# Designs tried in a protein design run: peptides against a protein of PDB entry 6NYY. Part 186

Target 1, 212 residues: chain A of PDB entry 6NYY
Amino acid sequence: KHFEQAIERVIGGLEKKTQVLQPEEKKTVAYHEAGHAVAGWYLEHADPLLKVSIIPRGKGLGYAQYLPKEQYLYTKEQLLDRMCMTLGGRVSEEIFFGRITTGAQDDLRKVTQSAYAQIVQFGMNEKVGQISFDLPRQGDMVLEKPYSEATARLIDDEVRILINDAYKRTVALLTEKKADVEKVALLLLEKEVLDKNDMVELLGPRPFAEKS
Target 2, 212 residues: chain A of PDB entry 6NYY as posed
Amino acid sequence: KHFEQAIERVIGGLEKKTQVLQPEEKKTVAYHQAGHAVAGWYLEHADPLLKVSIIPRGKGLGYAQYLPKEQYLYTKEQLLDRMCMTLGGRVSEEIFFGRITTGAQDDLRKVTQSAYAQIVQFGMNEKVGQISFDLPRQGDMVLEKPYSEATARLIDDEVRILINDAYKRTVALLTEKKADVEKVALLLLEKEVLDKNDMVELLGPRPFAEKS

## One batch from the design tools (peptide; made by RFdiffusion4, then SolubleMPNN)

Design b2_p28_5_s4 (from b2_p28_5, 16 letters changed)
Fold by OpenDDE base, seed 3:
Structure b2_p28_5_s4 (fold): chain B 212 residues (1-212), chain A 28 residues (1-28)
Amino acid sequence: as target 1 above (212 residues)
Amino acid sequence: DEKKKFEELFEKLLKALEIERKVQNLEE
């Protein structure tokens, strides 16, 4: 039930994104979405990032992300794959068109928020340590940071490293699978409906062992 | 059951892609 709700939120976000795109960008959209699809196919734990509550962060990296309680059970590896899948569209645009659209900026924002949450809320970084700071709620004035300025700088650095790692992983994957991205993109231009069978036909079975 | 959950999620994602294509086609 929680997964279904999460998917519905993602769908709503994607619909909104598509409505902002220009009609002339149909080709760009197809390759963008193909990037997401292919990344999802070849990443074991890939899942689109959920749209969660965000608040402005005073320093450099955008908004702090507040994840639902259910998402606190995700592993670092799962979150990384989700980040990579979210970057899949942007990376596809870069590979095929040598440019990134403004629509891809929203995906980068989501990745940034996820990275920040992993470092600050979940303690998923060895340098920063096992910390979990309660971030101010949306609309609350941040009067005092719960950590030193030095820690804030360290957090910013580690967040950037994490984003870059996810980006590099996505670039490597979609570059290797460039032909697959093109196949999916072309199919998206031709057909309105894609299912798992279409993906299996185009890409073969997913390269993961059967899990329960 | 984890495999099954993932497969279901992926199928839903593909449906979402379909929705995006539909929306784009309506703008043309």
Scores: peptide ipSAE 0.023, ipTM 0.423, DockQ to the pose 0.037; fails the geometry check
Fold by OpenDDE base, seed 4:
Structure b2_p28_5_s4 (fold): chain B 212 residues (1-212), chain A 28 residues (1-28)
Amino acid sequence: as target 1 above (212 residues)
Amino acid sequence: DEKKKFEELFEKLLKALEIERKVQNLEE
């Protein structure tokens, strides 16, 4: 309860500083956020959104409040579903508008970073093996990669495969659930903010048992 | 240089994914 309240306060403070989106921008954001929301809803290991908002916060994109998962450990399957959820906004824009915004590019960067982390840091790829290397953080001097150029190429290839798999999975899901994405987007345009109850009313109960 | 390489790889990946999607849409 205290953590949720703290997040709501931070969110509320950010909402006051945001410029009004133009109608076309608002529409784009609504479908983008609907893509994230629907992907999170129908992916078992994704973190469903507790709150979906098209009220611009900070950089002008809609806000998705995720359940703070105090998860310290993620499986490969969990990370894949999280990648798919992250791609949900981009895929939604592609399905409905045939174009991608800058916000969708940022999500793709996050997915790419996650894929590299899985392969390089967590050793979650059989071809690359059980290696764990720190990825250079923003501002860290790119120290010499502790692996060969051949290994680097292999990593890049496996990252591509992983992202492609996540992308295909997301496309398949949101294409199947296209009507649901539309419903969520339209309701977002009306209410600007949706909660879990709104999602249940639109989509029905989430098809996965709530992890207590 | 590594950031640039990553960005280039990412752009290539995006292009590849876009092409695959276009092909899939044409086959459906």
Scores: peptide ipSAE 0.014, ipTM 0.346, DockQ to the pose 0.017; fails the geometry check
Fold by OpenDDE base, seed 5:
Structure b2_p28_5_s4 (fold): chain B 212 residues (1-212), chain A 28 residues (1-28)
Amino acid sequence: as target 1 above (212 residues)
Amino acid sequence: DEKKKFEELFEKLLKALEIERKVQNLEE
């Protein structure tokens, strides 16, 4: 019963309409988005945010615009940094508020999907091996897993390890850069929208060469 | 403590995803 209620709260929280964010909600969103922004800024292989906004659009409480990278191939390192950036919002909420919102759960879902894809679809795990299975798409009947129960358990374990590693990396980064997260969050609360120039002014130049 | 919280959340998420899959399978 408690678990179903938690899921319903998550779903209900995601469905919360374009309501005017209360000041406390706005603050939470600002720190959440600041976490994403700072993680993206200081992770070499993450795509930095070009625009950070706490203005609700549609079903989202905030949005981030990334440079459209027409990149079809990702390395394991790139995928890890992207996972960390995705976890940045959640980690920021934990650091500053000691609690997570429903928005942080959606990010965790995305990270989980990425981790499974890396291990099962892309064969990027040494223990599981160079295997590629089609992950059931949302809506596809979960056909019988093309692997044994033992392999399924191994996959689940390795997914957990990968997510934990990404989480720990994100916690370490945003803890180190806690003051930067706060600067970005406070400026977001003031301006509601930040661009790359605002980020440069707050944090200095991104410590990585822009891939032209 | 953070590790434990993460593990708990991860397990909850996995269960939620399983439920979503089951619900989607029932609606088809």
Scores: peptide ipSAE 0.014, ipTM 0.378, DockQ to the pose 0.025
Fold by OpenDDE base, seed 2:
Structure b2_p28_5_s4 (fold): chain B 212 residues (1-212), chain A 28 residues (1-28)
Amino acid sequence: as target 1 above (212 residues)
Amino acid sequence: DEKKKFEELFEKLLKALEIERKVQNLEE
């Protein structure tokens, strides 16, 4: 339910943007969405965009990332591919237009939230350690961080590293699949809605076995 | 399960794009 709501919010945001989109803006959106679609297609562990709630923690850059409870079941590899998929839109815009829209910023925020959650909540970073801190829920005044300022800085650094790694992976993938991104984008501009069959026709069958 | 999730995500994306199309058609 929470995942569905998150997707609905993303969809709602996209819907609002599309309603007023000039032709050039529509083109940007098409390539943005094509980036997500292609990244998701060629990343084995890419799952639907996880809702990452950024809860501002105090005056510091420490974003409280809420990972849905369901995300506790994801491996580091799965989370990485999800991050890459989320970055797919931004990377596509960069590849094709050399500019990043506000939509791409929202995706970056989600990726950032996921990265913090992986490091702080899931203990998936060796430098920070196998620690799990409860990230403040949306609306909770986090008065005190459960870790030192030095640890906070380390977390921030490791988050940046993780995001950069995911970004590089996404850039490599979408650069390799640039023609596929363009095919998807052009078809999106024509049909506005693509189904799985459209993707199979454009890209071939997804190269991964259906996980049961 | 991953395929299903991908399909669901894709369907949602398609739905979002469809909504965008509908809105554009209303402004015309």
Scores: peptide ipSAE 0.035, ipTM 0.468, DockQ to the pose 0.033; fails the geometry check

Design b2_p28_6_s1 (from b2_p28_6, 15 letters changed)
Fold by OpenDDE base, seed 4:
Structure b2_p28_6_s1 (fold): chain B 212 residues (1-212), chain A 28 residues (1-28)
Amino acid sequence: as target 1 above (212 residues)
Amino acid sequence: SKEKEEKELEELSEKLREELEQKELETK
C-alpha cells in the first residue's frame, strides 16, 4: 500500500513533502547507504560501490561512488539490477526503521524514470510493444504525448509492474542479507567512509567475477 | 573538534569529487 502510493505520487508528479534527513539521523543515513552498498554487492549487473559515505556533501546527506561501468548498452536485466540497487536504500530503511526519508523518495524517482525509459524509449516491454518516444524533460511543458491516452495508461501500468518487481526483488535480497546490511551500517557509523576493501572485509569477495 | 572534523570531511569530499570528475574526463 505505502509503496504503491509512493509510485503513484511519483508517476503523477505529486511531490509530497517527505521527512528531510537531519544530522541527527546519521543512523538512518548509514542504513540507507548500507542498503545501496549491499544491494550493489550481491546484484550481478549492478555497479558495486567503490566508496560509501555518510558524510554530507553539498545537498546530499551521503554519497556513493560507483565504479561506473563504461557501458553504453544495457540489457533489461542490467537495468533491473540497477533499479534494485537504487531501491536498496529505501528498502533498508523500511526493514530497519519502518520509515522512508527524502533520499528514498529521490531514489524512487530515479527508478521511476528508469522504468519509463525502458518501456517508452527502449521498447523493452512486451505489452506496450517496441515503441520509442521521447520522455518530457524536467521543466518541459507537457507537450502533446505522441501516443493515445489508452497507451499512456498502459505505460503507467507497466511502469508500476516493473517498479514493483524491482522492489520485491530488492526486499527479498536485503531481507536475506539483513545481517550484512547491519554490519555495513554499523561500520559506516564508526568510520563514516567505507571503501571496496572494507566491503570485502565485511562481506567477503564479491560473488561475481570482476568484469575485466 | 566536531567542526574541524566536518571541515576535513568536506575537504575530503571535494577532493574525491574532483578526482572522480577528473577520472571521468580522462576516460572520455
Scores: peptide ipSAE 0.007, ipTM 0.321, DockQ to the pose 0.054
Fold by OpenDDE base, seed 3:
Structure b2_p28_6_s1 (fold): chain B 212 residues (1-212), chain A 28 residues (1-28)
Amino acid sequence: as target 1 above (212 residues)
Amino acid sequence: SKEKEEKELEELSEKLREELEQKELETK
């Protein structure tokens, strides 16, 4: 199991040594990945960071590797912290550069999908209620929504609220930890790859006890 | 311990990366 998962991660993330990032692009990626890393470090329910890299891999210009929790059930709080970690790159770019890049669009898509799943599939929203609907598969013509247009509007509004709450939480966290994001970004620019030990040396031990 | 399992997974991942890099270098 662990070996197969490691292989899938390595195969999915083959370093494209042929993509040379421009210095400004490399800087942007470093701060983006530092945002993810620092958010994950200080969020209890985020997956533990194993490795962060600004070396281009596969379709990405940088990556963070996390220890996947063998978890089949997620709480609302766990899903929120995962959303915040996913927003960490975008928020870091906003804090340091006052702009967002196209790299943050994939993260927004993931956050949006998670928010819809929480509200529509998992019934985690009090206003929408304890409902579970199948989300349309990519490419399926949604011929008939299993709910009214009024419910559809309510879902869209509650999705936006959830994403905005996650965004605000991430902004607050990374603003408080701005110096830590800078430290991680600068060290990434120097080493290109950081592991958990580099993070512990730089930031101190993660404030959450690793549940063995 | 999760820490031991995490370290073993990290070491395995690094080893696999090195092996893949070597294979890519050999195929060029």
Scores: peptide ipSAE 0.000, ipTM 0.346, DockQ to the pose 0.045
Fold by OpenDDE base, seed 2:
Structure b2_p28_6_s1 (fold): chain B 212 residues (1-212), chain A 28 residues (1-28)
Amino acid sequence: as target 1 above (212 residues)
Amino acid sequence: SKEKEEKELEELSEKLREELEQKELETK
């Protein structure tokens, strides 16, 4: 219920600005970042984790850095795993705290953007069709949508479905790996920054070979 | 760069959402 409402708010532009977490909220940040890190660790098509931090930088109180793959082509499976990684923080907060913070809003926006791109630009949705629609570029006047209002509604519905599927996948994964998320979160609270080696020591080797 | 492409995709997706939102507001 809360997740669907959040998707609707993101899709419907009712994005609440993320509140900057306070230093006393480091625990929430640690579990949030641990969610990203663990999701990325156990998803085959996720980018390799380089660093996870709960040290405030810029507007964020934490981040996970991944090594971007030197690839320009993404499969639907790869994009799904990337969506799951992006949802990892929010899902972790839900699993451990029974509620999400406003800090997960940016992640949800990114996931929403990815879902729209998959459906509209990449033609990865069977119901919408294997077609690519030109989205208006920055500075282009609101060009007439290359699709009908009915198609726009369909796109919105399919975006919600795709995000919900990614969310459910992430919930299943992080529920299974709940103990690992907690281990990472606790270690983050101690060290504030973890690298790949810390993750290997804590969780064992990543199950997937680094795709160079 | 991948980062540039991802940013471009994000921007495009954001625009699509904004356009969809505007239509939903107009139909209410």
Scores: peptide ipSAE 0.013, ipTM 0.403, DockQ to the pose 0.044; fails the geometry check
Fold by OpenDDE base, seed 1:
Structure b2_p28_6_s1 (fold): chain B 212 residues (1-212), chain A 28 residues (1-28)
Amino acid sequence: as target 1 above (212 residues)
Amino acid sequence: SKEKEEKELEELSEKLREELEQKELETK
């Protein structure tokens, strides 16, 4: 229920405010960023973690920096793992605090955008089929959708399914790795910034062979 | 050794957890 309601809110477009981190907020951010970091660590197709920080930068209260693969073509599996990594912060907050903060809204937006792109642009959904439509850019008055209202409903349903699948996968992963998330979060609260070496020291080598 | 480093990190994590719990108790 709460997750589905959050998806609906992200589709509606909410604005973010900037604040100074209180200790409790810092704790929340640490577990949030730890969720991203650990999800990225244990997901094969996630981008390798370079740096994770709970030091506020710009509009973000924390960040995880990854080595972007110069990859222009993604498989469905790769996109799913990226969605799971993006959900990692939100899922961590849910596992540890039983609550979700506004910090997870941007992540949910990114996941939602990715899900729509997979279904509408990339034809990665069996029910919707191998149809590719240009997604309206923010600000384009898309007067006419290139598909029927029935197709629109189908797309929305399949987007929800895809996001829910990614969410469940992330919950399963971070529940299994709960101790690792906590270790990372606690170390973040101490060091404020972790790099790949800190993660290797804490969690061991990433389970996936670095494609040289 | 990797085991020593894991143990040191676990001890550090426990200390930090205890400190956080103490701070949460002091702020209530």
Scores: peptide ipSAE 0.005, ipTM 0.297, DockQ to the pose 0.014

Design b2_p28_6_s2 (from b2_p28_6, 12 letters changed)
Fold by OpenDDE base, seed 5:
Structure b2_p28_6_s2 (fold): chain B 212 residues (1-212), chain A 28 residues (1-28)
Amino acid sequence: as target 1 above (212 residues)
Amino acid sequence: KEEEEEKRLEELAEKVREEQEQKELETP
């Protein structure tokens, strides 16, 4: 209880009791967070869901909390599943509302950063090859790229391919699990907060063995 | 509109599943 609340405060920030979401905004957030939760549930390499909430905290309108893996080395497959989980909110909004909101901006940024890192830092793309270079930080004037304009175009194309593949994979998953996303979203609208046990009751046990 | 979009998303999902299954079969 007290320790969980402390972790919740650190990860989610202070609950702004004063930020009353409009019913339609609350609905959008519920389906967004349900998309993350369900994607994380059915992706093997996603982190185990601990909690999902539509209670506004800090600057966020909702959040999902996962058990962090003490993992320093990630495979390409693990990174893909993490990208899909991160896209789950946006994809859920698309499936249920046919519209894009600004709520996924941070998720899209994370996915974009991961895709670039895979291609240009980790050498995980066969077309680009085993290249590793530092990504420009926000605000650094990249005066000279350590690679040709042809390589820059190739990187941009392969980043788009990787993101689109992750997006399509997430669409496939959440469309298959559409009823599960809706169940989670509706229960979020009722309870505002769900834990792992609520998810197990609603969806059944996670199909992947949790590495304890 | 919503039904057409749902159908489009279902068709996309089916196509992606088929492409994934094919890749899994082709990866020894």
Scores: peptide ipSAE 0.000, ipTM 0.301, DockQ to the pose 0.018
Fold by OpenDDE base, seed 2:
Structure b2_p28_6_s2 (fold): chain B 212 residues (1-212), chain A 28 residues (1-28)
Amino acid sequence: as target 1 above (212 residues)
Amino acid sequence: KEEEEEKRLEELAEKVREEQEQKELETP
């Protein structure tokens, strides 16, 4: 229910702004960023964590920085793990607070964009078929969709399925790793910034070898 | 192990609470 409503709000273009961090907001951000960090730690195809911070920068209240791989080709599995990592913040908030904040809106947007790209641009969905269409950029006149309204509905449904699958995978992972999320969140509240070494000290070595 | 870890988490949570209370006291 709450997650589906959040996706609908993202699809509908509803944006909200955030203000100066109150202590409770700082706590929320710490658990949010801990969710990203822990999801990224335990997902094989997630990018390696470099830094996680709850220090506000620009419009962000916190961030997790990952080492981008110089990778131009992504598998469906790799894209799924990246979606799960991106959902990690929202899932952490749900596990620990049982509520939705506006902090996950940008993550939900990124996940939604990734899901549409997989289905519409990369042809990665069997029901929609091996199609490749350009998604309209923000501000481009929505040219006539190169597909029927029935296909548009099918795409929207399959996008929701893909996001829900990624969400469920992330819920399972962060529920299993709930204690690790708590540890990271509490340490973030103390240090405000964690690096890879802090994560290794706290959680042990990342279970996946860094692709050199 | 689990009890030691729980205790460590409680101690860390207490420390974070104390630091937050101190910041609230220092913020006029």
Scores: peptide ipSAE 0.000, ipTM 0.318, DockQ to the pose 0.014; fails the geometry check
Fold by OpenDDE base, seed 4:
Structure b2_p28_6_s2 (fold): chain B 212 residues (1-212), chain A 28 residues (1-28)
Amino acid sequence: as target 1 above (212 residues)
Amino acid sequence: KEEEEEKRLEELAEKVREEQEQKELETP
């Protein structure tokens, strides 16, 4: 209890006890977070879910906490699964509501940053090739790009392809697991907070062997 | 491994708690 609260305060920020979500907003958040949780559950290289909450904390309306894998080296497949998990909230909203909200803005930003990093920092794209360039930080003057405008366009195109592939993969997964997303969302609306044990009770054991 | 990682997260959160308790003690 005290321990979870300490991690929660550090990672999630202070609970804004003052933000009462409207019932429709709470429903949207529940399905959004359920999308993340279920995507993370059924993606081998996703981080394992520790906790999912629809209680507003800090700047977020909900959050999912994952056990960060102590991994210094990521494969392209691992990064793809992480992108799919990050898209899970947005995809869930689309599947269940046929609409998209602003709630996924930070997720889209993270996915976009990951896609650019894969292509321009890690050289993980065959068309762009074995290049490594630092991404401009927020507030850095976009100094001289070390590559041509034609290469910049190619990078942008390959980033879109990678994001779209991750999106399609997430749509396929959460469509297949639609009933599981709904179970998690409904239980979130009741309990407001779920842990790994709640997920095991709802979905069964995670289909990937826990790395001992 | 997950138990070791859970234990490491426990140790990290204990450290953060101790740092917060120290800050709360230092803030009058």
Scores: peptide ipSAE 0.000, ipTM 0.286, DockQ to the pose 0.031; fails the geometry check
Fold by OpenDDE base, seed 3:
Structure b2_p28_6_s2 (fold): chain B 212 residues (1-212), chain A 28 residues (1-28)
Amino acid sequence: as target 1 above (212 residues)
Amino acid sequence: KEEEEEKRLEELAEKVREEQEQKELETP
């Protein structure tokens, strides 16, 4: 009780009610956030959902809050599930509206960055090999790539493959769970904010034991 | 167990606050 109220005060104090969403925009955001929430619910290595909201906050039209795992080492499988969760909003928009919006730009950027990091920094791709190069920092003129143009093309191709595999996995999951995405989206349109308990009531307990 | 979970949730609420304050500072 006191803890939930403390979270609500912190979260509610940060809710800049500065943007009034149009009803159609609010609907799009509800299905987008429901896509993230449901993907995170049914992916083992996704971070557990704490809160999902369609109340505009800062530069975001909606948000989901997750319990970050104190984890310093990630497996390829864990990174894939995180990519799928990040794609959940875009995939939900495609499934329900047959259109894509600009709302997923930040999600696509995060997924792209994760895919490049897996291949170039972590050596997680068998075709590229066990290489580790620093990704160019924003604003650094990479004067010389530490690899050939042929290797650069291979990296770009394997990044696209990895993103497409994550996208297909997310489409399969959210298509199977389409009714659950709709339940969450409709309840978001009613309550504007959902917590973990609302998700348990709608979807049942998360199928993965939370590590105590 | 409940007290450890409550403490873990408090630490998480603190991290979420810090991340949100940081986002507000980065996005004037």
Scores: peptide ipSAE 0.000, ipTM 0.300, DockQ to the pose 0.061

